# Ledger of designs, part 1: peptides against a protein of PDB entry 3WG5

Every score and structure here is a prediction.

Target 1, 218 residues: chain A of PDB entry 3WG5
Amino acid sequence: LAKNIVYVAQIKGQITSYTYDQFDRYITIAEQDNAEAIIIELDTPGGRADAMMNIVQRIQQSKIPVIIYVYPPGASAASAGTYIALGSHLIAMAPGTSIGACRPILGYSQNGSIIEAPPKITNYFIAYIKSLAQESGRNATIAEEFITKDLSLTPEEALKYGVIEVVARDINELLKKSNGMKTKIPVNGRYVTLNFTNVEVRYLAPSFKDKLISYITD
Target 2, 218 residues: chain A of PDB entry 3WG5 as posed
Amino acid sequence: LAKNIVYVAQIKGQITSYTYDQFDRYITIAEQDNAEAIIIELDTPGGRADAMMNIVQRIQQSKIPVIIYVYPPGASAASAGTYIALGSHLIAMAPGTSIGACRPILGYSQNGSIIEAPPAITNYFIAYIKSLAQESGRNATIAEEFITKDLSLTPEEALKYGVIEVVARDINELLKKSNGMKTKIPVNGRYVTLNFTNVEVRYLAPSFKDKLISYITD
Positions, changes and structure headers below are counted from each chain's first letter, unless a header gives other numbers.
Peptide ipSAE was made for these designs. It is ipSAE averaged over its two directions, with the distance scale d0 held at 1.0 Angstrom where the peptide's residues are scored. Compare it between designs on one protein only; published cut-offs may not apply.
The geometry check fails a fold that doesn't show the stated peptide or that is severely misdrawn somewhere.

## One batch from the design tools (peptide; made by RFdiffusion4, then SolubleMPNN; aimed at target 1 F125; its pose is not in this set)

Design b1_p25_3_s1
Fold by OpenDDE base, seed 4:
Structure b1_p25_3_s1 (fold): chain B 218 residues (1-218), chain C 218 residues (1-218), chain A 25 residues (1-25)
Amino acid sequence: as target 1 above (218 residues)
Amino acid sequence: as target 1 above (218 residues)
Amino acid sequence: NELLKEAEEISKEEGEKIQKELLAK
């Protein structure tokens, strides 16, 4: 019997292997409890493409719906965060958040200038982000422009263009608005209709390990 | 029948989730071929603690010996790289390489100053690195000092202090010197005696994905 | 070097697999 539980966890900062571990842990907890869904409050300026791809894959392998919620106001799903969102079962954004700016870079030079990715790499990510959008029934043209134009969108624009599914001020509004929505990608091979009627919201805190790792840039 | 194959792969740069994926892929290939061992040529200034811990865990779960080889001359197993080395079945270093400098940091401030990890975090990593050293029969006092003194060692010092097992100029010398050595941690619950008699050396290149991801700092 | 060539082939196959996985979905 599915517990009428929705988990909420926060992922903040750069997308790294640690972020993957956080996603994996949070989703695993929610899976074990047969939660209705997990909401990940995401605030990221981007990060590593590998971690991003692993996170996307982990989300897509989830036994329960994973909702990416760009939250709180002022947060972003920038760069890698956009891919993660596009790879998820549902995207929500709070007012005053952003999504996009997905142009891949190799890094920063000593002078702080961006080292551009070669065209082959950029084209790979164009294909990848378009695939994520297409698979989720989201706007693949805009997804491409997140790279080609380094485009960033407001929640209202993203909703308007069919990039995201929900604009919500808080978890309660998110639950209310997403109730009865179908996931944009399958859960266990099936599109799931979200049922947020009479749900218990359970917050997951970063583990001690999660806290530790946020502190370690070696 | 174990193929008398030794795989060699290179991992260079910051330790991230991508680095984990590289380790995982390389080790998996070597496992599938029932290789005698895999040698990872490591050159890293450090990176993410989460990725590091995952890499250590992946190494410790390996069905074959994983040899960390700090190579070429000028390379380092700095910070996260030291933990990875200490978590491996055998550590080798080339002349002119270094190991250590493991003090955890939160990052860099705007002025380029290091943001120190809080004592609780530092103490966790002290315990962790000491555990890696102890489990591998390596010098736990020096391992602690990699953090507490931000100590870096030459290959000769590291060998002298019992931090590493081999100093070797190249793969051939590494194979020769490590032949007949026991792994410093178990493989499938057993300490393995390395047999590098009549081995084929097989080099693994970064996958296209590996190449792609090295280019993506989002 | 034959070893480098084999490594490049493996890398190519993986790249194609990734590309196919991205395209096949």
Scores: peptide ipSAE 0.006, ipTM 0.314, DockQ to the pose 0.041
OpenDDE base, seeds 1, 2, 3, 5: peptide ipSAE 0.013, 0.025, 0.019, 0.000; ipTM 0.331, 0.219, 0.228, 0.357; seeds 1, 2, 3 fail the geometry check

Design b1_p25_3_s2
Fold by OpenDDE base, seed 5:
Structure b1_p25_3_s2 (fold): chain B 218 residues (1-218), chain C 218 residues (1-218), chain A 25 residues (1-25)
Amino acid sequence: as target 1 above (218 residues)
Amino acid sequence: as target 1 above (218 residues)
Amino acid sequence: NKLLEEARKISEEEGKKLQKKLLEE
């Protein structure tokens, strides 16, 4: 039985396999404590497609609700972050954040120009992002446009268009507004009604290993 | 018993967990065929420390010699690439390549300035890189200076200082020059003498998954 | 998993510190 516990952890920076490890660890901790949910405060410009796909899969395999919260103000769930959000049980955004800009790229050329992904790859990600939106009952048209138009949305726009579920200024407002909402994808095969009544909020920080991994040896 | 086969595969770009998967896959293929060695043509500006450490571990667990070849001319084994090289059974560099610049960083600030790693992290990587150098019989002083001075070396300098083993223009010259060399670390507990007499060179390409993963969804 | 348990303990302890900091802000 779920405890009256909600975990909150921050994931910031590029989406990599290390980010996967962070998601995996944080979700596992919350699962072990049978938490009501885990809130991931996400701030990312994007990252690797493989890591993104693995993270989405890990979220979908979670035994507890995983809420993506684009936080704090000024943060984004850009590119890979959008996919992760769309793959989650609930999306929240703080005012002054953004979501979208999902055009896949091969990388940057020496001159800093974007190397475009081949059409077959772009089409793959279109199909993928649309599937995430459809599975979560979110706006698949906008999800496609995150790629085809490299669209970025404000929290208010994202809410209005049915891409996200909550706009909240802080964790307390998020808990208040999301209380009683059903998850947008199943948890253990069931759409769960979130119960944030009298919950204990527990923060998780990166382990030393997590911190170490975040270092780029350039 | 080793077959008269040498695999060659290319790893290019940032070191991530995907890069780990590439190393793992390529080495596994070569192991399955009981190849004499695998040559990894490496071109990297660096990447994530965790992925780097996992790659080093995977190389050290290889049942066959893993040769890091900084290739083609213009390529680098920068930062994480240096650690990977130092953790390998043999390092080769093509003319016009570089190795080094291993100062760990937390990342880049909004203004593009480097956020320095805390001293405890820098010291950890100093100890780590020195251990790799010592274990492989390579110049531990220079390895430390790759961090403390953010030193970068040419192939000629790296060879002269005992950081690398071979300077070679192409695979054929590499095979010729490395033939009869002992690996700098053990393979299955033994220092192996490379035998590249009458070997078949087999090239490995990235899988579709590997290619897909290289796409950054920015 | 011993490593996971250790990581959990560290993460929770650092999380408490973070929470305390956030409450003081």
Scores: peptide ipSAE 0.174, ipTM 0.416, DockQ to the pose 0.060
OpenDDE base, seeds 1, 2, 3, 4: peptide ipSAE 0.000, 0.019, 0.000, 0.021; ipTM 0.177, 0.337, 0.335, 0.349; seeds 1, 2, 3, 4 fail the geometry check

Design b1_p25_3_s3
Fold by OpenDDE base, seed 3:
Order: sequence, then structure tokens, then C-alpha cells
Structure b1_p25_3_s3 (fold): chain B 218 residues (1-218), chain C 218 residues (1-218), chain A 25 residues (1-25)
Amino acid sequence: as target 1 above (218 residues)
Amino acid sequence: as target 1 above (218 residues)
Amino acid sequence: NKLLEEAEKISEEEGKKLQEELLKK
């Protein structure tokens, strides 16, 4: 019997290999305890594309629903964060957060100007982000524009355009609103209907390693 | 007058955004002190492509020569490390080190198998690594084969094939052998002849943050 | 030109993934 448990964890900062380890650890714990779902509170300006793709894959391979929650107010799921969200089973955003700005860059020049990615790379990510959107039944046109126009959206816009599924102020509202929703991608080959009736919320604290990483990224 | 100072720093572990910060900090210190060069002792299994490209760019923008030294014996400049090396002003390797293995991957599947990168990505990195090699007057064919064949080379092979410039057992031998060599890429628009006559070697210690990152990556 | 950008992004992303995979080994 699926335990009436929902895990909540936090991932903040740049998306790195360490962030993958955090995702993996958090999801694994939730899987082991047969949780109804895990909610990842995400706040990221972006990060590495490889880590991002690995995280997406890890989410897609999860035995339980993984909900990306852009939280708290003021947070963003920028760049890599948008991909991660689009690769997840459900996306929620708090008011005052943002999603998008996915144009790949090679880095910053000495003068602080952005060095744009070559067209090949941009096109790859366009194809990739569109596939994530299509697979999840989300707005693939807007997903493309996150790159081509470097578009950023508010939660309300993202909801309106069919990029995300929920706008919620806190975990309780998120659980309430998402109760009865189907996952946007399969869990173990099946679309799951979320059941957040009488759930225990368990917070996963960062490990020492996680804390160290967070301190370095802050 | 360029101070007769050579900085030596160490970068070990996965190439991440934090590794970029380390490179940036180390190079900046050396620039500020008007060092003749900085030697980065590199030991990496690889890392993120974005961080790698940012590091390459940071090296290319350096006001002083940046020497990548694959050290100590047993170390590698694998994957991202190879790109970083190829993007630098001079590459040295200690005996018993390796360079190469640059095939891009998306990650590991649940069963631990490698998920290969799409051909588009592979082709991008082929073009990128070849450009780095060509720009530095290094063997672009072998650079390509680091990807297409996932080739790894010994220091002796890498030297023989024109991938690297120096094989050295320690910093003193490196300084001795590289003295009078020209940088393989420009520094501030000019190829610099290295002058390691009567230099003071200054070691840069990791910051607390650097140590924390290293601890997390180990 | 768009193809090149996509390929480069794909390559960068895949290269990053590969590096992460290599880092996991």
C-alpha cells in the first residue's frame, strides 16, 4: 500500500553534478519509503546542461511522482531549471516566481557579455525542450520560445499557456490543488493520479554534503 | 616589469561551476600580481560541458599564460579536462598520467550503462575540440579521435602526436623544460615566450570554499 | 545555421551528460 507520505526537499542554486546527487538521493529515499510523491522545491538560475539532462532522466526513471515546485516567492526555475520542470511529473510555481530563459550560452566574455552558443547547440536544445514539452503534454511552442526568444514567464502566464499545472502559495495549497491530478508523464509506465488525502508531509534535510554544496553555490 | 613569479594551484575533481570559480580566482590572483604564468595542476575525470567551456574561455581571456599540468602521476585530464588543456597556453603532463576520453554522454541509465549523446551533440563537440586544437597548433585529428574513438593517450604518446608540449615529473622540471617556449595561443593578443629564469614559485592554497567543494567531489 | 546551434547545444548538453557519466565512473 502506498504510504500516505509526501516527501518535500529543497534544491537551491546552480545545477551541477552535485545537484544530480541531491535529486538522486532525495528521490531514492522517497522511493524506498514508497511515498505517494516527492515535491522538490526548486530555486535555480540554471547550470550545466549535462547535469540537467541527467536530472531529467533520473526524474523520468523515478518509481514515484516527482513534483517540481518553484519556491519560494522570488525563486526561479531558470534555464536548466525549466528543462527539469518540463521533464517532471507535475510543475507547480509559487506566486512571484519565474520560469524560462533557456537560451544556451557558452559563457560570459571578459566584459561580462554573453557568449552565445553555436546554432547547432541551440537547435539541439530546441529539439530537446520541445520533446520534453510534447512528452508531458505541455506547450511545446512556448518551450521553444524559452530558447529562441529567451522568454521568461510568470506563474500565471505559465499556467495560462499550458507550461505548468499548478500555482500554489505553499505546500498545503499545492497538495490541495494537485490532489486528483494525473502525472503529465508516466511513472513506471503508467500515468498516476495523485492522492494527497490525509498525507503526512516529511521534509528531507540536506545532508552535510548537500549543505556544503549549497554553501558553495550561495 | 613582470615579476619573476610563477603561481601554482591545484584543481582536482569534477569540472563544475565551482571549478570555474577556482580557475577564475586562481588566474585573477596571478594576473593581479603580474605573474609570469600560472600552472594549474589538473586532475579530473571530467565534468560539465558548460563549465568546461567557461573555463576554456576564462583561460583564453587570461592576462597571463595559463599552463595546464596534468599532475600528479596517476592523474588524468579526462573528458572536460582535455578540452581545458587544449584551450590553454601550454600543456604539460607528468609520467603516469592520461589525457583524452572525450566522447560526450548524456548520462548513465538505471542499469549503469552509458547513454550516448545524440549525433548532433557529438558533432558539436568534435567541431569544438578541433577548433581548440587548430587554434593552438595542436593535433586536431587526434583531438577529434578523443571523441570519435574515445581515445586516451599517455604523456609520451600525447607529446609524440603533438597534443601536448611538455612531459615533466615535477614543477621544477616543468619550469626548466618550458622555459623559452612560446605559448600555443595568444595572451592579450600576443604569443608570449615563457621566461622561468630565477622565478619564485608561489603556491595558491584552496580557499575554504574550494576545500569544501573538493571534499564534496572526493 | 539553426542546425548548428541545435547541434552545438545538443553537443554541449550531451557532452555535459557524458562528463557527468564519466564523473560517476
Scores: peptide ipSAE 0.011, ipTM 0.225, DockQ to the pose 0.116; fails the geometry check
OpenDDE base, seeds 1, 2, 4, 5: peptide ipSAE 0.007, 0.007, 0.000, 0.005; ipTM 0.318, 0.171, 0.233, 0.225; seeds 1, 2, 4, 5 fail the geometry check

Design b1_p25_3_s4
Fold by OpenDDE base, seed 1:
Structure b1_p25_3_s4 (fold): chain B 218 residues (1-218), chain C 218 residues (1-218), chain A 25 residues (1-25)
Amino acid sequence: as target 1 above (218 residues)
Amino acid sequence: as target 1 above (218 residues)
Amino acid sequence: NELLKEAEEISKKEGEKIQKELLAK
């Protein structure tokens, strides 16, 4: 039986293997406790495609609803963060955050210029991001434009266009607004109606390893 | 029976979860074919600590010798790359490459300035890098200075100080110079004497995924 | 698109591998 428990954890920075480990650890803890859901406060400029794809898969394999919350104000779910959000059970954004800018790049040249991805790669990610949007019943046209136009949206725009489900200022407002919503993708093969009445909020701190790993950055 | 086969693969760019996947894939292929060794041509400015630690562990669990080769000229094994090298069975560098610069950072500030790691984190990595050096019979004092002084070394300096084992211009020279050397750490619990007489060199190309993942960068 | 299917399959296999390796650590 799911307890009236909601976990909240933060994932900040570039999407990497470590970000996957964080997602896996956080979701696993919440699964073990049969939480009603886990909310991941996400703030990322992007990162690695493989880590992103693995994170999406981990979210989709979750035994509990995973809510991606772009938070706090000033945060973004840019590039890889957008894919992760689109792969999740529910997307929320705080006012003053952003989502999108998903054009794949090969990297940066020596002069700091962006090296464009070849069409084959761009097309792969277009298909992938559209699939995530379609599977979650979100706006696949806008999802494509996150790549083709490198489009970034405000929370209000993202909500209006059906990219996200909730705009909320804080965890309390998020819980209140998402209460009674169905997950946008299945949990254990079923779309779950979120129940956030009388919930206990449990915060997951980064492990020592999590704290440590964020300190060797690129 | 190990065949007279040596695999060569390239790992370039930031150390991330994907880099771990690359290492794992490459080493697994070489293990499956009972290769004499795998040479990883490494060019990295650094990356994530978790991915780095996982890569080190994967190398240490390898059923075959893993040789880290900082290549080509102009390449570096900077930061996380140094740890990976120190965790490997043999380190080689091409002329005009570098190793070191391992000071952990929390990241970059909004203005692009480096955020220094707290002493606890720095001390953790000092202990870790020294352990890698000690376990591999490499210079632990210099390993510490890679952090405390953010020291970078040329191949000649690194060889002189006992940080690395080989300076080589290309794969052929590397094989020739490393022939008859013992691995600096055990393979399956034993220090292996490398035999590169009459070897077949097999190059492993990046998978489509490997190519794809490098294209969603930060 | 065969490339997409291959990429998806590769991505899935690699994701599963990462998950297994992460759980084994």
Scores: peptide ipSAE 0.012, ipTM 0.277, DockQ to the pose 0.058
OpenDDE base, seeds 2, 3, 4, 5: peptide ipSAE 0.031, 0.018, 0.009, 0.020; ipTM 0.267, 0.218, 0.243, 0.256; seeds 2, 3, 4, 5 fail the geometry check

## One batch from the design tools (peptide; made by RFdiffusion4, then SolubleMPNN; aimed at target 1 D50; its pose is not in this set)

Design b1_p28_2_s4
Fold by OpenDDE base, seed 2:
Order: sequence, then structure tokens, then C-alpha cells
Structure b1_p28_2_s4 (fold): chain B 218 residues (1-218), chain C 218 residues (1-218), chain A 28 residues (1-28)
Amino acid sequence: as target 1 above (218 residues)
Amino acid sequence: as target 1 above (218 residues)
Amino acid sequence: SALEEEDKKFKEELEKFLEELKKEEEEK
């Protein structure tokens, strides 16, 4: 049987316009090859709201399922990473990862203190994160609490509360557990049932540009 | 007479976290040398709000006057650049430059259409830009209109309406015209009278990192 | 792939740029 392709790519670090370019490139490659899905291994402390919203939109417009996998152990999908996950077709987490902590900040003062977002901005992001949760059939109350309580969840808690779909130790376990699951959001207007029974895994490496940007931003 | 030092540096392109680093570096050099002032030649179409706010804060905390000079002819201080200018100790513009166009956007859709900011976000930035204008004794009504009408002004208009302080063709004319002017915001809690009677101009070049970032972001 | 060619071109342009920058720093 012709093996379906599943792509795996890693996105690590702050969410920026460059992160959007990475998502766009990776998803585009997977779309061009008519992959069964792409798995994005995500590890982020957060980043920029504009880039985050663009990434969410890019995922939602994907011709193939985009699975966000908070990986490896020790990784997080914090702040902007949570929105990206909630905007995706499936969320998985490895043991020892976290999701949440979405209280919006305007930035850091010179003394390193957080400049809090005005209530109006906070309320905007509450509405936005709740919309992502609702559209994906995930827990909108917990999504709100990611902001209002700055809540962070373990994989077990996130699964229990209906924020995520899979806890998996590695890609092989993820493929096994997610096989036969429906996407939480539509792909080209339809909910897709994932078929990982006979797949070939292809790893996408960062481009030279991606590596250079990562080197400069670290 | 010991010549007072005036530093001149250029910041061009999108306002990002890297632009903050440039501002911080340039101002720090000028502070360390106890310069009479630093002139930042600014040419920007806009950028990120968080970086912009941090830059404004860095300028306001400067130990020396920071002069924003929209230069050369053809340059703009658009969007985020307008806020930066309004947060500075003195604004100058060269003939053929522009300032304004501050309507906040959430980003661009895949079709290139502007995603408009929700009214709550727009109102936040209206309040913010008006505060910058008021604190600097500049025209707060026009500052608001930079957002509400997406207004852009010529140097002559901006001077006429009390948005900027100087129209100058070059650094020498800027120094001549701004000599004896008081800063529009305090330096270390005091309004400073600029003394450019006997100055040595020192140009700051971008660091290797600045050049590399500019090359990658262009 | 078109991507590999783009990455190669970018790498070459960057290497050239870095060499030019290094030369400018050595001349100071």
C-alpha cells in the first residue's frame, strides 16, 4: 500500500514573524507532498501576538492536518504557543511538558517588571482564545483561565479538562494514539479522520535562514 | 572650549525587538560619553507595538537628549515611528519626509488585506499616543488623528500643527535650528536647553549584529 | 527543491555579506 507521508518539524523559541515563515514553509512542503499530516514539535515561551494570529490563520487554512506536539519533555506551549495549539487540528503533549500561561503583557519595564496589558486588551485576547477553543471543541473555560488565572496545565490535566487530545512519549506513540482521531477543526471545510496505519515519517530540518535567525535571536 | 559631542545614528526599517537593541546601544554609547545629545535618523514604515513602547520608554529614561530626525528626504516615521518620535526629546524632519499613519492593525490576511484592530485596541493606542503628545507639549488632537483618520503629515504641516519642532535639510541645519531649544520632555527630570554652538559630530555605525539583522529582515 | 535552491542562494549571499562586513571591520 502506498505509504502516506507524515512530516515532522520542530519550532523552538519565541514566536515572531520568522516563526510564521517557518510554519508557512513547513506546512507548504507538507501540502505540496499531499501528506496525511504534519506534526510540529513546539517548544515556546511565547512571543508576538500578530505573528501568533497569523500562524493560527495559516494553520486553519492548511490543506492538510496540522498537529501541534508539545515536545520534548521539558518543553512548553506557553502564551502564544497555547493559542497556536488551540488553533490546530490536534494537540498532543509529551509527559513533562506544559501548556497555558497566556496573560497578555505589553512588555517588560527596564527593571524587568511585567507591564500589564490594559483590561481592554486582556478582554480581547480572552474572546480570541475562547473562540479558538470553541471552534475546536476544546474547553473554553480553561482557555479563558489561561489568561485570567495565568493557568498552566500538565499534559494529564490538559487531557482531563479537554484542552488537548493526546499524551504521547514520542512520535510513534503519537501516531498510534491519534490514528483514527478526527481533526478538531476542519481541513478544507471538512473534519478529517487521521490515518496513520501505514505511514512514512519525514523530518523537515530548519532552513539555513531558520538556523541563522535562531542563532541571532538566542 | 571643550567641544560637546553630538552622536548621530541611523535606524531604518521595521520596528522590532532588534530595533530596541539598536536604540539602547546607541543611546548607551552617547550616555557613556556624556554627549550633548544623540540624533537618531529614523526611516520606518512601522513595526511592533511592544518594541515601540519599549523604545519610547528607553528614550524617556535616557540620561541625554534623544532627537528623532526623520531623514533623509523620502523617509518616513510611520506608525510605530510616529510614537517613537512623539516620545522623544525633539522631533525634526527633512523636507520630503512624512509622519503619521498610525491606525493599528492586527496584521495582514493571506490575501494581503489589513486585519483591522478591534475598537478596544484602537482606543488603547489613541490614549497612548495622546499621552505622548501631551507629555511632550505637542498637538494631542493631531496625534489622535494619526490613528482615527490614519493621517500623514508633511514636515511643514507637522511643524505648523505643533507635532514637531524642526524642519532641517541636514544635520548641520538641524544643529543650528535646534541650538537653544528646550527638550520637549525631561532629561533626568529636567527640561534641557540644547547647546550646539561648539559641537563635534560623531557618527555611530551599526554593529555587525545590526547589519546582519538588517540584511536578514530586508 | 526550490527551497534548497533558495537556502543555497541565501547562504551564498550571507557568506558574501559576512566577508564584506569582516573586511570593513578589519579596515577600521
Scores: peptide ipSAE 0.017, ipTM 0.349, DockQ to the pose 0.888
OpenDDE base, seeds 1, 3, 4, 5: peptide ipSAE 0.015, 0.017, 0.014, 0.016; ipTM 0.356, 0.340, 0.328, 0.389; seed 3 fails the geometry check

Design b1_p28_6_s1
Fold by OpenDDE base, seed 5:
Structure b1_p28_6_s1 (fold): chain B 218 residues (1-218), chain C 218 residues (1-218), chain A 28 residues (1-28)
Amino acid sequence: as target 1 above (218 residues)
Amino acid sequence: as target 1 above (218 residues)
Amino acid sequence: EEKEKKEFEELLKKIKKEVEEEEKKAKE
């Protein structure tokens, strides 16, 4: 029986192997406590594609719903953050946040120009991001445009276009609005209806290692 | 005029964005001092593909020769480390080291099984690693097999098959053997003949940040 | 675990100090 507990944790900064470890730790804690869900407050400019794919996979293997919440105002789920969101059970955004900008770049040249990814890589990530959108019943056309047009959306646009499920100012509004929603991807092979009636909110602190990594990556 | 100075720096651990910063810092110092070359003592199990590509690009943009030296004995240039080596001006290995094992993996499943990369990704990296080999006049067939067969080679095999240029026990032997060799890729558009006659060896220490990152990543 | 944690905390303190010093120099 799922406890009427919702975990909240923050993940901020570049998506790296350490970010995977953070996701894994946070989700594992929530799984062990048989929580109703975990909310990950996400603020990322992007990061490593391999870490991103592993994070998506870890979310999809979760025994409980994983909600990505782009928070606080000013935060973004940029690039790799968009994939993570699209791979999750529910996406929420706070007002003044953004999602998208997924054009794969190999880096910056010495002159500051973007080194474009080869078309083969771009096409791979297009197929991947579209698959995440399709599997979650989200807008696959917009998902493609996150890459092809380097599109960034506001919460209102993302909601309107069917990329995300909730716009919420805070955790309480998120819980209220998402209560009774179905997960956009299955949990243990089943779509779950979220029950946030009389939930206890438990905040997970970053480990010392998590704090250190964040400090170094920021 | 290139000074008769050779820099030596160590890069150890996972290839990440911080590893790029280390490469950039070390190469920049050597460029600023107009060194004959920089030797990077490399020991890595691999890491992030994007960071790897950026490192390769930074090496290829270097104003001085960048020598990858797989060192000390027991070290490896595994996975991403192989790409970095193949993207460099000269590759050396110490006895008891290894190179290769480049099969792209998306990660490990919860049961410890390897999550294979999609064929499209594998094919991309095959094309990329072959391009690095071809551009450097190294064995493109073996470069492909680093992926397709997850091949790992000893220094002796790597030299024999034309993957690397030098087997050396230490920096002094490396300098001696590589003296008079041409870079396998151009420096500022020209192939450089290395001159290690009467060189001063200068060791670059990791920054405090580099040490911290290494401590966290290891 | 406690020894590693202590060494890590000392390292963090050093890093924080160096970052603060670098930030101070960048503002000068």
Scores: peptide ipSAE 0.019, ipTM 0.338, DockQ to the pose 0.129; fails the geometry check
OpenDDE base, seeds 1, 2, 3, 4: peptide ipSAE 0.018, 0.016, 0.017, 0.015; ipTM 0.310, 0.316, 0.329, 0.298; seeds 1, 2, 3, 4 fail the geometry check

Design b1_p28_6_s3
Fold by OpenDDE base, seed 5:
Structure b1_p28_6_s3 (fold): chain B 218 residues (1-218), chain C 218 residues (1-218), chain A 28 residues (1-28)
Amino acid sequence: as target 1 above (218 residues)
Amino acid sequence: as target 1 above (218 residues)
Amino acid sequence: EEEEKKKFEELLKKIKEEVKKEEEEAKS
């Protein structure tokens, strides 16, 4: 029986247009090889809302399941990372990671004070994050609170509240725990049962361009 | 009499977080030297809404007048560039340039079709662009139409409709025409009369990092 | 400034060559 292939790629740092290009490249490779899934190891403090929305859309258009894995310990899916996770087919978190803190900020004033987004922006992102949660069968109330309370959750809390699907220490534990789970959103219009039996894990490295961009953005 | 210094810097390409860093660096240099103004030669097809808002805010927080100059001929202040211009102390355009085309797009589908922003986003940006126009005493109706009609204007039309303040072929003509004009928004809480008599023009080059980013983003 | 510019252009050239090489390897 041909081994099911699972791709693993890492995306780290600020969410930008280049992050979209990375997602697109990684997912495209996995689609071309008819992989069982791609796991994106995500570590982000947040970033750009437009890039975030494009990434969510790219994930939702994927021909294969996209799993967001907040990894390694110490990593976060903060702000834009939370939206990306909520827009994905499965969310996993490693122990010692976090998710949430989605209060929209226009920026920082010269004195370092946060410039809050106007209520209209906040309300838009509330509606958007709730839609992502609802579409994925995740906790829409908590999704809203990621914005309204700037809530950040541990993996255990996120699992408990129905924000995420898996807590796993590593890729092997993730594959074991998610084996037989249904995707939280459709793949090609259908909910897919993940089959991680007899899996070959293939790691995707960032391109030179990706590395260069990362170096400049970090 | 100490020469009034006017800085000139170029910003070209997509509006990104790095574009914010460029604006911040250029304005900071000009602030430190107590320049009469900084002129930003802008050529952009648009970019990221968050970066755009941060740039607008950085301009509005400037200790000196920031002049957006759509230059050279063939350049545009499209999409995000329009917001940046409307958020600035003075807008100039060279003949053969354009401004507008601000319809919010979530992205492009795989088939190259535009993915339209939901009405809530559109309405937010309408309110925002109108506020920028109103605060600067510019045509808020046309500002709205940049979104609702995806309107793009020539320099002559933009001047006629009260969107911009100056049409100029080069920096020298710009300085001559804007001499004695009041800023359209406050500098340090006050409207400033531009004094371009006995001016020394100083050109700011992009940093190595700026050039590297530009190379990667282009 | 000229030396930094030259180093930068050389770096950009190297980067462009490496990107092109990776694109060619990905197509093979």
Scores: peptide ipSAE 0.025, ipTM 0.381, DockQ to the pose 0.188
OpenDDE base, seeds 1, 2, 3, 4: peptide ipSAE 0.021, 0.021, 0.023, 0.024; ipTM 0.372, 0.361, 0.351, 0.246; seeds 1, 2 fail the geometry check

Design b1_p28_6_s4
Fold by OpenDDE base, seed 3:
Structure b1_p28_6_s4 (fold): chain B 218 residues (1-218), chain C 218 residues (1-218), chain A 28 residues (1-28)
Amino acid sequence: as target 1 above (218 residues)
Amino acid sequence: as target 1 above (218 residues)
Amino acid sequence: EEEEKKKFEELLKKIKEEVKKEEEEAKK
């Protein structure tokens, strides 16, 4: 009986145009092999709004379920990472991780102060993040507060408030807990029930390009 | 008589967070050596709005004049590059280069179609680009049309319309033509008259990191 | 500077070789 394949890949660091390429490459590999799902182990402090929106769109267009897993302990899905998570088919977090902190910033001043985004931009991202939450059946009020209050949540809080679906310590626990769950958004127009019975886990290594970019951006 | 130093550095490719680091590093080197100016040879199709705004701010905070030189022939200061140019102390273009094409896009759809930015974002960038043009005494009407009409200009048109200050074929012609010009924005609160008499030109090479990123992002 | 340049050129060469290898594997 052909083992169902689950891919696991890591994306760490700032959300950039290259991060989009990583998502696209990893999802494409998993699509080509008709994987049951791909798990993206995400650790990001944030990044660029355009890249973030493109990544969300790429996830939404995926032919297979994309699980965002905030991992390892100490990692975050902050700012852009929160949007990506909310745009995904399933969100998991390891204990000791965080999600949120989405106050849009234009950058840092010379004195290290945050340059806030204009209200028009903030309101755009409020509408956008609420849309992602609503489409996925996740907590839209908390999603808004990720921006308006720059709120950060623990995995336990995020689960409690209906922002995420799973708290898991490792891939095996994630597979176990998410087995039989429905994706929070459709795959090819249908909500997929995840089947992680008799699965083979395959790790995707960063390409040389990916390693090089990570080395440079870290 | 101590030769006045002019630094020349190249920035090519997408405007990213790393591009900010390049600008910051190059300007910092020139500041430390009390250079008369730094010339950035710019060739960019565009990039990220946040990085662009940070770069503009870094240029505005420079302790020395920063000249954006769209170079070589065939290069562009497109999209984010136009903003950076308009935020600089002096804009030069080589023959056969272009400036403009600032219609904000969120990205590309799977079918290769451009995803347009919402009107709120477009209006924000209109206000921003007009501000840059006004502050530098450059053509604010054309600056707006770079967005609203996605207008691209030749060097000759850009000079004619008062978007740029210099058309030059090479660094020597640039230095000759810009000698005695005032910066279009202040340096440390004062408009500086450029003195390129008896200058030493020093080229800054990309760091290993810069070269690596360029290789990966190209 | 020359040593860094040499290390970079070697790294670029390795990168090009790995990219080429990945492209060849993707075509199979």
Scores: peptide ipSAE 0.024, ipTM 0.370, DockQ to the pose 0.173
OpenDDE base, seeds 1, 2, 4, 5: peptide ipSAE 0.021, 0.021, 0.024, 0.026; ipTM 0.377, 0.364, 0.251, 0.388; seeds 1, 2, 4, 5 fail the geometry check

